# Designs tried in a protein design run: peptides against a protein of PDB entry 7Z53. Part 56

Target 1, 150 residues: chain A of PDB entry 7Z53
Amino acid sequence: PRIKNQADCIPFFRSCPACPGSNITIRNQINALTSFVDASMVYGSEEPLARNLRNMSNQLGLLAVNQRFQDNGRALLPFDNLHDDPCLLTNRSARIPCFLAGDTRSSEMPELTSMHTLLLREHNRLATELKSLNPRWDGERLYQEARKIV

## One batch from the design tools (peptide; made by RFdiffusion4, then SolubleMPNN)

Design b2_p17_1_s3 (from b2_p17_1, 8 letters changed)
Fold by OpenDDE base, seed 2:
Structure b2_p17_1_s3 (fold): chain B 150 residues (1-150), chain A 17 residues (1-17)
Amino acid sequence: as target 1 above (150 residues)
Amino acid sequence: SKEEELELEATKLALPP
């Protein structure tokens, strides 16, 4: 699903903004699809990134969500913490940093951002349901089991 | 696990938009 809140435009960074061709876009889409198989686009392929994508404030096995903004009450991806944030550089007036997801492509295309957001929500939904079904599971178990289902 | 997955499917909860 697409992000429904269109009141605030989110800037996106392009690796090659001056490229007139669609080749870069196609590659990003293909890479996203490939990553979808193992959901690495959501969870990250590297452990340090994976940890940063998790909500470590509780034992609910959740992925981190944006603490500043929501999409009509629904979760958005958390912001990355980049010193030289390319998303901020792309549109200085918007002053919205890049989203943090499984890879940097999350803020390059609105469609990818939407997919990441969807899967973020799905993970958190699954983790919540798993917690309900298995109240004794800790955050690590919930996270891993939800990840396997996604 | 498969059991938990089946139980989640049985809930028929919709995907988030």
Scores: peptide ipSAE 0.016, ipTM 0.516, DockQ to the pose 0.053; fails the geometry check
Fold by OpenDDE base, seed 4:
Structure b2_p17_1_s3 (fold): chain B 150 residues (1-150), chain A 17 residues (1-17)
Amino acid sequence: as target 1 above (150 residues)
Amino acid sequence: SKEEELELEATKLALPP
């Protein structure tokens, strides 16, 4: 993972900090990733997981974001709610749970976390733009259309 | 670009089914 400020990083399952990329969206890099990446790693391949990855508190079609941490004001992946959270188990002092993502390895593989974070931000950006373009769309439509573009 | 894709999608949606 790209380490900018360790103080802003979140401990990972394997004792590595989760340090997502820059607070600036790198469009070209994201576009490259979305061109070949299976979106299921971000959105989940199963409907129950997919729903858990969404922000269901509104009709904006957004993916859920971390409620405890931000990357200089930008979104991070939400935490999972595991009974036996391996991230908590491996680093008890940090008390940082695993991230929730379409790929269950999100907190196991820090390199994926950065990508997922960027794609999360991109999705939410797209959903926001789609809402602007189509204000009558509900959250489901916004989510699906943004997902198609990502 | 993603913006172009958004515009394209919006255009597609404006077309009759």
Scores: peptide ipSAE 0.014, ipTM 0.484, DockQ to the pose 0.050
Fold by OpenDDE base, seed 1:
Structure b2_p17_1_s3 (fold): chain B 150 residues (1-150), chain A 17 residues (1-17)
Amino acid sequence: as target 1 above (150 residues)
Amino acid sequence: SKEEELELEATKLALPP
């Protein structure tokens, strides 16, 4: 559960790398007070990986989704493009490649895969809502703002 | 909540259409 009433909770603080007094700093801090989840597993900690996890076909700030499969119309994680895909090697019958995520353990731990999937969907939902509210925002702005909320 | 966070973004950072 997320913190709603701070008066009834132990104060939580995250240091923000942004300059004090900036709107970004305030926003990031507020989000940090409501969430203890590190979303680096979804977005990636390194820029090259982060770019690969994004949908670069448009300016909607979305994360990439699986292009082959959906779950009752809902998004799934994209597949990775490993030359020697260990997931394919482990289970030849399933023929399902490893998933691409911010955490390489996503395919090793199904529990993480599920969480990554949910957060992927949430990001894309948020980005979509932000686009509706801010039609002039480009994909980078939408992506970053949604990421900060997750 | 996510809804509260989204509302916060809308309040502070929303641009006019």
Scores: peptide ipSAE 0.015, ipTM 0.499, DockQ to the pose 0.032; fails the geometry check
Fold by OpenDDE base, seed 3:
Structure b2_p17_1_s3 (fold): chain B 150 residues (1-150), chain A 17 residues (1-17)
Amino acid sequence: as target 1 above (150 residues)
Amino acid sequence: SKEEELELEATKLALPP
């Protein structure tokens, strides 16, 4: 939004100069962005779904990635395992199932799919960096701390 | 930078789990 009047500060800040006198740190800005972006769309709001979205094959705190496809070497969302998969039913020739995400609508709205993919990559990047900084942390700690930062 | 933020977050947290 174009803020023409600085007196009308909105809770969502795109830049520090938008509201003079605000001690907005980088952390506060990131937290504001992540709070605005409902992280439940990425991590799931229910524990069973959240576990299915995680990579449980190691102690790196990573989210699960697609095992069949990559985007020029970069991670994609994992496929869901739905009975009567609506994505397969909609386009029978493509034979591509729905993606697994915190929001089941991810595959029906390409904008959400893209955002979820980016946040997946960011989480895994953060978890990897946190592992480097804190080698003694287990997968649960790495996952939770990365989730807090995203 | 995000790197500085990560370092700050790591600093706020104890190294042990």
Scores: peptide ipSAE 0.014, ipTM 0.505, DockQ to the pose 0.032; fails the geometry check

Design b2_p17_1_s4 (from b2_p17_1, 7 letters changed)
Fold by OpenDDE base, seed 3:
Parts: sequence; structure tokens; C-alpha cells
Structure b2_p17_1_s4 (fold): chain B 150 residues (1-150), chain A 17 residues (1-17)
Amino acid sequence: as target 1 above (150 residues)
Amino acid sequence: SEQEKLELEATALALPP
């Protein structure tokens, strides 16, 4: 979904930018979304995809984040690596490659990007909190437990 | 869910370090 207040939104995104707000506002939005969304759209329904969506560089149970861009210091979805990127081809002026998400429809419907982004952030927040609470948990445990909550 | 989050956090706090 497109955020109405675009003053602090994700730059360059052509269709539905996500804009950071207060933690409370973001929480409320996430809570509303999680009640109606299938988490598989975030985590992927297939293991290869699911692994690609995870940050495997550490044992923090995090989802992978964009390595090129941030939203005012906050995480964005990672880019996919497509040879013939349909997102780039659709709108050359925007120069936005397809994001990697659990649902391939994310490339077809950029309106889903903001929702995926919020859920990504929520997962990583939860995983981080769980790590703090349970220092002995490995990345797999953290990932799975956070996934259960989302 | 927020409820599950709270429950999990409570459980996590109860675990030994």
C-alpha cells in the first residue's frame, strides 16, 4: 500500500513508497496488516526462496535487507537479481529493480512492497528482541520464533 | 500477533541465561 504522507518516504520508488512514522503508528499498521495477510508472502513458500530471503551471514535470524538503500536508516527489501528485470523495463525513468520477496507478485504489484517492507522490519525487530532475551538461541531458532509471531 | 509476541517474550524472560 502507498503511504499518504510522502514527506519521509522511500526514495525513487515510483508507485507505492513506504514512509516511516512513529513506532506506534508503524505498529498499528503492521498489526492491521498481519491480521489479513499470509506471512508466506514475506518468508516464501519454497525453501530455496526462503533461504534467499534470509540473512545467512550471521546467527541473528534476520531477513535479508537491501544493501544499497535504506529508508531513513530503516531496512528495505533486498533487490532481486534478474537478468531481464521486468521492473526496470516497465519504467525506465524510475530505475527501480524488482524487490525480492516471498511472493513473486511483488514484482507485478509494487503496491505490495510497502507492506512487505513493514513486515520485514517487524520480523527483524522481533528477532533482535528475541536475541536479546535469549542469547543462546541460534539464527534458526530466532528466525523461526520471529516468523511465528508475524 | 501481538498476543503471541507478549507470550513469547514472557517465556523468553523466564528462561535461564
Scores: peptide ipSAE 0.016, ipTM 0.504, DockQ to the pose 0.033
Fold by OpenDDE base, seed 2:
Order: structure tokens, then C-alpha cells, then sequence
Structure b2_p17_1_s4 (fold): chain B 150 residues (1-150), chain A 17 residues (1-17)
């Protein structure tokens, strides 16, 4: 997502805010790239997380989206429910929690957040199209097939 | 995959309104 107005910015938590290219950043990027190949950063590598990332309120096979915010009408990642949410601690006035994604660091790296957001949108787009093509598929089938295509 | 995306898109475009 493009943030044009700073007032609309979502605060990100960074362990080293002034250390782009640091070992931490490099490691995170490597992990992100690996996850990108199998899209596990979007869908989660563990079943409990994967379920939490899905919209289970219907049989459309969609990933869950943010219920509070949108980006110019487009979906954003849902918020996580962390006990000690570092994003809330970073900017207490904003009161914006960390995003929920396949990896636990979505709000630590805006680049990852953007990528996850785009892939979430793509999944939901694909699931929607698959539903149109195969109206009898249930949510599980739609989810799995969209996941394979992404 | 991108290939599958393209195939899906092509099929979707063939759907009647």
C-alpha cells in the first residue's frame, strides 16, 4: 500500500529503525524470500496460524482481511492479537497493533507487509474467480486451489 | 504460479456476464 499522508501511516515496529542492510534486515529478507517461494509467509506454515489467517465466516475460501481499515477500498492484512504487541508499544498514540500474516514479523518490515498485502489480495481475487468458475466448490477447495495458484 | 494465474484469467475472461 502507498501511504501518501503521514497522518494515515501505520506505525511499524523495527528492532533497528536506522539499520537498513544490517544483519537483522538481511536475515529477515532471506526468510521472506524463502517464504515467498512457497507463500508460507502469506498462508502460514502451521495449521493453527493458517486457520487464523482464513476467513472462516463463509465458504468462499478467502483469507481474512482487516475489519477496521482499507487501503483506498482495498484489503489490508488483519490485525494480530498479541499479548505484548510491540507495535502498540512503538507508537502508543496511534494504537495500531501488529498485522497478522504467515510470518510473525509483518509489522516489523513494511516491505513484507506490502508484499503480504498484495498476495492476500491476489489470493482473494483468485478464490473469487475460482468460485465463479466452480460454483460448487466449498471454501476449503477454493482456498486450497487459490493457494496452489499463487 | 504466474502460469496458472494467466490460465485462470484467460478462463475467467471467457465467462459470460
Amino acid sequence: as target 1 above (150 residues)
Amino acid sequence: SEQEKLELEATALALPP
Scores: peptide ipSAE 0.016, ipTM 0.513, DockQ to the pose 0.050; fails the geometry check
Fold by OpenDDE base, seed 4:
Structure b2_p17_1_s4 (fold): chain B 150 residues (1-150), chain A 17 residues (1-17)
Amino acid sequence: as target 1 above (150 residues)
Amino acid sequence: SEQEKLELEATALALPP
């Protein structure tokens, strides 16, 4: 992460207590796995879609979250607004539309939906922490920096 | 990166409330 004001830097000991190990090999392995993650599935590969996936109501750099439902207080993916929503057509009684994500496959596989949800939460977590570390950053900066880290 | 995430979290924990 970046700190806008260098004078606000606080010294800390770099440790990985929550990691399965502190070995360099393990860290490299984790980094390698992250490099294979295509974040476009979360953020969208096209700018119009990317904008629709963002929370534009504030300057916090957050991704949009579901406004109707939460998972024990935790965020869920927002709903899409499809003209012929296949999710609604398959189960009209539930009236739950397809989720909006960077990949249209988000509602086709529950595993993919879960991963998208986790990465959504991670982005918003990172953006929140970046805001704390860099209070003067605007929403665009927070969003972009969080996206780079994910 | 995952390492950057970890460093971010470590830094955040070092901040006073």
Scores: peptide ipSAE 0.015, ipTM 0.517, DockQ to the pose 0.030
Fold by OpenDDE base, seed 5:
Structure b2_p17_1_s4 (fold): chain B 150 residues (1-150), chain A 17 residues (1-17)
Amino acid sequence: as target 1 above (150 residues)
Amino acid sequence: SEQEKLELEATALALPP
């Protein structure tokens, strides 16, 4: 994923080493932001939650993605399965439930939702790349290695 | 991080299949 609008949005850029030096600054900025945001909000700080955030239907080490919606073909955070979903109660006409994230407050803090989405996409991108590089790695290792890189 | 990514990729490419 790549967001180029630095004026109105937090820049996100991942590229190969051959990219221009100006992009290095952008990469440093986003890396600093990830440290600030705390990746635990993406992956979950507790193992039960962490497992629920993963795609366990395969051995690709992916995080779960939304099954109903995409952003122009790109992944969105999965919805939670709350019986009394406060997001549904807030806007009954929209019928959009809260997102499932490493922090239950993610939907209460929509300003972080975009960052969570970006990091979700980045993780899945990395896991996919790692699978290509290491086809014998199982889903657990792919997940762990991708998480470490993020 | 990007640095970790690059290091891991380099390592993966250097290792036998």
Scores: peptide ipSAE 0.014, ipTM 0.482, DockQ to the pose 0.028; fails the geometry check

Design b2_p17_2_s1 (from b2_p17_2, 5 letters changed)
Fold by OpenDDE base, seed 5:
Structure b2_p17_2_s1 (fold): chain B 150 residues (1-150), chain A 17 residues (1-17)
Amino acid sequence: as target 1 above (150 residues)
Amino acid sequence: SSFLSRFQPVPEGVVPL
């Protein structure tokens, strides 16, 4: 990240820490745009991952959210469950694991993380509204319809 | 004033939106 004071932010694992700043900026902008245009980075392009990104504990069609922390009452991305979590190694004092998203780079690029978080919240908002409007829809229908709108 | 200061524990049984 371009944040100089790393103590005031979540530690991220950068795949290319020595990359030029301009290159990182361009890449992050493109990735953020892609994430916005193609929500596959949020939902996952593969079915096994897509299922892991969903909240399967109910029939509300929600994406999984962080179970440890919320951001001023709002949802955060869930943590991944990696045996060798690189994010934990970047800043051992913070002890913040990598986030789980449709893209493994979610914890490498904070800009993507922010967009993922926004789309996560939007999906869950939409799913909640759709449930209110269509109480007979099951979780699968709610998830799919919300996904189409996002 | 840190970014982490915005994080709060999720209450049990609550799904944040």
Scores: peptide ipSAE 0.227, ipTM 0.812, DockQ to the pose 0.456
Fold by OpenDDE base, seed 1:
Structure b2_p17_2_s1 (fold): chain B 150 residues (1-150), chain A 17 residues (1-17)
Amino acid sequence: as target 1 above (150 residues)
Amino acid sequence: SSFLSRFQPVPEGVVPL
């Protein structure tokens, strides 16, 4: 979806908003499709990033969620911690930073952000269900089993 | 009605799912 009014949406960074056919956009789409197979868009392809995407404050095997905002009670992606946050620069009035996801460029296209959010919720749903079925599983087991299902 | 208007503060001690 293309949102024209920046005031009505979460800021996202585009290197060239007027260039929908740019190689960056095409590459993001290809990466998103490829990542769907292995879910790397959600969990991250690198171990340091993968750890940062997890909720390590408990043994529930959850992915980290936004600590500031929720969407009608539902989880949002956590914010990234960028010194020069491009999302803050695209819309200075909204003051919403970029999201953190397995794909580091998730905030470049709102479609990816939405997909990542849905898959985040699905993982956490699965982890919660697995915890209910297997109360003795620790956070690592819950995380890995949920990841295998997704 | 805006997308941003749907965002609400996370209650203290609550982890949304």
Scores: peptide ipSAE 0.256, ipTM 0.830, DockQ to the pose 0.492
Fold by OpenDDE base, seed 3:
Structure b2_p17_2_s1 (fold): chain B 150 residues (1-150), chain A 17 residues (1-17)
Amino acid sequence: as target 1 above (150 residues)
Amino acid sequence: SSFLSRFQPVPEGVVPL
């Protein structure tokens, strides 16, 4: 995501900190950009998390999607299962929990959530196309090959 | 949040892409 407060920041270079004296929100935006390069924000950097982000009910190599809500027929991120869910506490009327993603900050920043959602959709699109082109590939192969392309 | 207002129920038996 793009830094909104440019007054407290220097021009962005991937190899350098842009806003050393900025608050945690701005730092999170920079970290999100870094994680975007390798898509670890979508797939997770740890194997247990990565497995929880996958759809294990079939051999299609898909990432898990939300089972309650969609966006105009398109997938949303699955919900996380937090004991003290901060998203439920901030808006008690909506009763929408935080999303599960490779980046735990996905629900804290709408822009980050949107990027995760788009990349999830892209992965699932790619996996679907790869399945069509390679019908003999199992879910693991489809997942890994789609991940390489994203 | 305006983002949350976009949520729609998933029809039974449908897996969105």
Scores: peptide ipSAE 0.269, ipTM 0.839, DockQ to the pose 0.581
Fold by OpenDDE base, seed 4:
Structure b2_p17_2_s1 (fold): chain B 150 residues (1-150), chain A 17 residues (1-17)
Amino acid sequence: as target 1 above (150 residues)
Amino acid sequence: SSFLSRFQPVPEGVVPL
């Protein structure tokens, strides 16, 4: 997932998309966030969760993305598999379950959801770029190197 | 557009980027 269009927006959960004025501003926002944010919120602090947040169907080192919905072709966070999904209970008409992230609060705060989505896309962009630059790297290497950059 | 209106179905076999 790459933000190539200045019209690309980060969806705020149950609100409105955040639409920066340009691709440059989007990138600057990402850089600002990654400099101050604990990446454990995106990647998970525990290994089992971290594995669940990854796309393990290939060797591209990607984080898992939503399998049901995309945002105009752009990745969204994957849905969690909660037995008692509070997101479904609070809005029965929307039928949007809670997102899976390294922090369980991802679906509780729209701003946090948007940030996670942004960082997800950035990771996957970086992993994709690293794969292009280093075609022999496996998924683990790509994931770890992208994680270090984020 | 609303948040929900931006959700489009993922085509089968496609991983969004």
Scores: peptide ipSAE 0.259, ipTM 0.827, DockQ to the pose 0.405; fails the geometry check

Design b2_p17_2_s2 (from b2_p17_2, 5 letters changed)
Fold by OpenDDE base, seed 5:
Structure b2_p17_2_s2 (fold): chain B 150 residues (1-150), chain A 17 residues (1-17)
Amino acid sequence: as target 1 above (150 residues)
Amino acid sequence: SEFLSRFQPVPEGVVPL
């Protein structure tokens, strides 16, 4: 999704809701930069998480997308499946669970959510195009090649 | 919210891009 005004965002949980300043700590800024540079925020830095972020129902090399909601026909991040979902507890009326991404802060910072979403879409676009260009590539090859380009 | 208003149900069997 495109997030322009933070005041209009869904009620993400905050790791430090009472922190002063721009809502982004120095630590968060550094982590966001490194995650952006290496794309670990999208793909995950650990293999188990990376696998959970992929669409394994086919051989298209896609990242998993939200199965409940889309944004004007475009993909949203998948929801996580947490027993104690902090996002649901933050605002029970909204009933929006935490998003699943390579960065655990995906549901803490709406700014990251937006970037995650854009890069998710880009990966899946690239994987789809690569499949068209290379019909014999399997899902693993498509995923890895798209990952390299992103 | 504006964000929530953008959510639309995914049609069955469709993978959004």
Scores: peptide ipSAE 0.195, ipTM 0.800, DockQ to the pose 0.484
Fold by OpenDDE base, seed 4:
Structure b2_p17_2_s2 (fold): chain B 150 residues (1-150), chain A 17 residues (1-17)
Amino acid sequence: as target 1 above (150 residues)
Amino acid sequence: SEFLSRFQPVPEGVVPL
């Protein structure tokens, strides 16, 4: 849902700021989608994009997270590196870039942003747990196994 | 803002989960 008070929101392109709404409604939507999702929206359907969505600085099999901000200690989606970032253009004062996800619509719909964020956190949680259970697994194995579970 | 107040800078070398 679009929130009119942009002061407390992250601006998305087309002047659609993302703000926290009802956690219940957001979760319900996510639950409905996760039952049928192929996860390509999170992981990317193309290999170059998929690589950009991964944390390649280590062998932990993690998805990349935001390097500027965290949400009360929890991961946020990484920012995209767009030449003409529509999110920045929408609200120049907020200076919040578009998020990077497997689906370019991530910063178009706040609902998708929230879902992507939660699924990113779930992937990274799973990868971390799998690393603990299987210390010899490399980043590729961890990433793929976590992806299969999500 | 209340919403943005939740956003915190990521410490260097830390990967949030």
Scores: peptide ipSAE 0.240, ipTM 0.826, DockQ to the pose 0.414
Fold by OpenDDE base, seed 3:
Structure b2_p17_2_s2 (fold): chain B 150 residues (1-150), chain A 17 residues (1-17)
Amino acid sequence: as target 1 above (150 residues)
Amino acid sequence: SEFLSRFQPVPEGVVPL
């Protein structure tokens, strides 16, 4: 969605404003932007969350992707499992829950969601390439090495 | 949302990248 130009919005992506969502304050947006540099918004800064963001069904070092939807054949973030999912409440017809990311509030800001999605794809691309170059690396090694490059 | 309108279903057995 296009962000309306508001006085309380902060600039993001050149002259485009980043406005707070229903559950995101200006302070939270600033924190998200600062943590964005090291991709912690994608990988998570806490170990339990980081594990939940990974694909643990194989030893490919991949991040988990959405199992219901894709974008022109490309991966989307997995859905979160929130009891009171605010994303389902905003648009009841769409039935699209919030995404699971390093910051679970990513769905409140589509621009951040898009960037997280791109970094997800890049990580999985890198992990796949690293697996090709290093066939004996396990999932942990692939994940960590790809994370260092992103 | 224009963003959400871009979603397509994932075929069974396919893991997108």
Scores: peptide ipSAE 0.256, ipTM 0.838, DockQ to the pose 0.556
Fold by OpenDDE base, seed 1:
Structure b2_p17_2_s2 (fold): chain B 150 residues (1-150), chain A 17 residues (1-17)
Amino acid sequence: as target 1 above (150 residues)
Amino acid sequence: SEFLSRFQPVPEGVVPL
């Protein structure tokens, strides 16, 4: 993947020999075929959901993280706010609500939860690095450019 | 579970990465 509109920015390039262009759709398809990971599971395929998955409290282009718990200082997926939370009903001893992710199955399959978490961290890492390299980029630019690289 | 044991409270004002 490649950053577009590099006129006043430092480029951040992640090599892909099978990617002739910077089309995010092509990149996602290649990634899905190679690793069986669809980035839509992290970002959401619907715009309302995608907005809810973002941290809108700043201009850092970050995805939202859990506000109650962390994992050795590292981010966890945010909790969803469901009226009838099936995760709480299924495992009443754990008392952990369902996670919010781009894929609604994130709480149904622990393997997906862990993968979502890793990709969440990777996005936020990339956005942070891009902010350091390009301090004038706003949150939308950082979010979109990081999304292209993932 | 081991997974749940890894959960620690987030300090106020801190956003984990």
Scores: peptide ipSAE 0.247, ipTM 0.839, DockQ to the pose 0.544

Design b2_p17_2_s3 (from b2_p17_2, 5 letters changed)
Fold by OpenDDE base, seed 3:
Structure b2_p17_2_s3 (fold): chain B 150 residues (1-150), chain A 17 residues (1-17)
Amino acid sequence: as target 1 above (150 residues)
Amino acid sequence: SEFLSRFQPVPAGVVPL
């Protein structure tokens, strides 16, 4: 369609369908988790943030994980260290600070929190496997190679 | 419980370390 008034347009995007050959004709969506152009929402788009998101205590190329909580033994996002933490202020009884992620909105939308958590786990899984396959790689290479795969 | 209170209802299993 030709739209002349582009100023009033709101961009709308939908994912592409995938049609596997099966007896059950169900329209599936292409897995967005494996189709990222970049993962700046996970790793950060700025170097200071990117460094803060990493576990720098070892040479395993891992992202930092929460040190207070786990989910059935699985990692959660680390907490941020904000002076005036809005997450603490909005729910004073919970006393849970904002999460630290590449996207500042991670603590505002549970959907983003979940996605970032899954990708955090995937990165650390990949880095761990890469270390096993390549014992001589240092933390920087492990981190970068895992990042490329994500 | 403290962690879960921050969010909408989610599956159990989140525990302090």
Scores: peptide ipSAE 0.020, ipTM 0.548, DockQ to the pose 0.075
Fold by OpenDDE base, seed 5:
Structure b2_p17_2_s3 (fold): chain B 150 residues (1-150), chain A 17 residues (1-17)
Amino acid sequence: as target 1 above (150 residues)
Amino acid sequence: SEFLSRFQPVPAGVVPL
């Protein structure tokens, strides 16, 4: 990979290769999604964290969103509740805590924050659309199906 | 905004609810 420090990235992976049985020397990809995102950093790879990242107050299958701020009417990541919140210490006058996400670096790197925010919004968009298409689905079904699509 | 103060300058749009 061209990016040497993979630890600071949201993982993106290419689809499986396809080599047709011919004299074609070009290695193609399977005709599907050419790439996918390991969204574990968005959803949380552990069940307790994953539950904390969800909006459990309804059956809409949504991820939790920030309750204090919006970006032009669009959702932002929810805040964490850390005892010694390093984000609060960086600028004591601003009083903006760290974000809660599957990646502890979500508040450390603005680029990562942005990407996680976009994926949060996309999940909630998908869950909302799936609810419209499947009104009898419960929150768990909506959440899981949206997660699979992301 | 205070929210954006910890990030590089970006267009306005982050507001309290």
Scores: peptide ipSAE 0.036, ipTM 0.435, DockQ to the pose 0.080
Fold by OpenDDE base, seed 1:
Structure b2_p17_2_s3 (fold): chain B 150 residues (1-150), chain A 17 residues (1-17)
Amino acid sequence: as target 1 above (150 residues)
Amino acid sequence: SEFLSRFQPVPAGVVPL
């Protein structure tokens, strides 16, 4: 790292460059991406958050959905429960709180919100289908299997 | 419409439950 003050460093990694051939100045990055879709934004990368993103009211393995709004009958991201909700403060006329997602940026950029919403719906669709195929699976199994597919 | 106004003004299929 080039930053001298190591105390303020955030671990941000880039992949190693690939230089095929000799004396090539143009480099390519070795692909360090896991998949086309990083589902961590939906499921959360931390267990406490992951639990909060799940619907624990049943054994269907579903992610939690918004309890106040729907989009033509389709699910929206659930709202967070923040004490000082910045989303309410930044747009006082809208009176819409921040969304809860695996990525805190979900309420920051509409593009991310849309992506999270789509993947939320897809997970719940998959979980529902898996339940139909495997009626004896409990919510944990359904959740995990759906997560693996997404 | 109120929901979507949080992000941008869009003709809404977003309605309260």
Scores: peptide ipSAE 0.012, ipTM 0.382, DockQ to the pose 0.090
Fold by OpenDDE base, seed 4:
Structure b2_p17_2_s3 (fold): chain B 150 residues (1-150), chain A 17 residues (1-17)
Amino acid sequence: as target 1 above (150 residues)
Amino acid sequence: SEFLSRFQPVPAGVVPL
């Protein structure tokens, strides 16, 4: 495979094919969701990264959010803290460092950034709702349960 | 907004905190 480390892959799952009755090479898809994303890419594949992606300032089970910018009051991905930040070098006028996410490619493509942002918001939304429904749950429980739902 | 400037166009609504 072109990508050796499976942890670096974006886990897109393609819908099941509708196999033709004949030897047709065209791949048809059943009437279902064309694909789905394993949100695990948002959480990181390793524990040190996973911890860095979390908001550890409280017991709300939230993922860390950007501390400099918001989008109409909604969260954006937090920035990483790299010694030689390649994102700062790509556009010196923008002065926007690389995002911290479960996938290092989150800063390379706007589409991927958007997906990480969406799933970040969804996690935090779920964690917030779970806290409301289960006030006695600690941050670890909220984080894990929200992660499982996402 | 400085934030999305890295992606060229900067939509409205992205503001510093």
Scores: peptide ipSAE 0.024, ipTM 0.600, DockQ to the pose 0.080

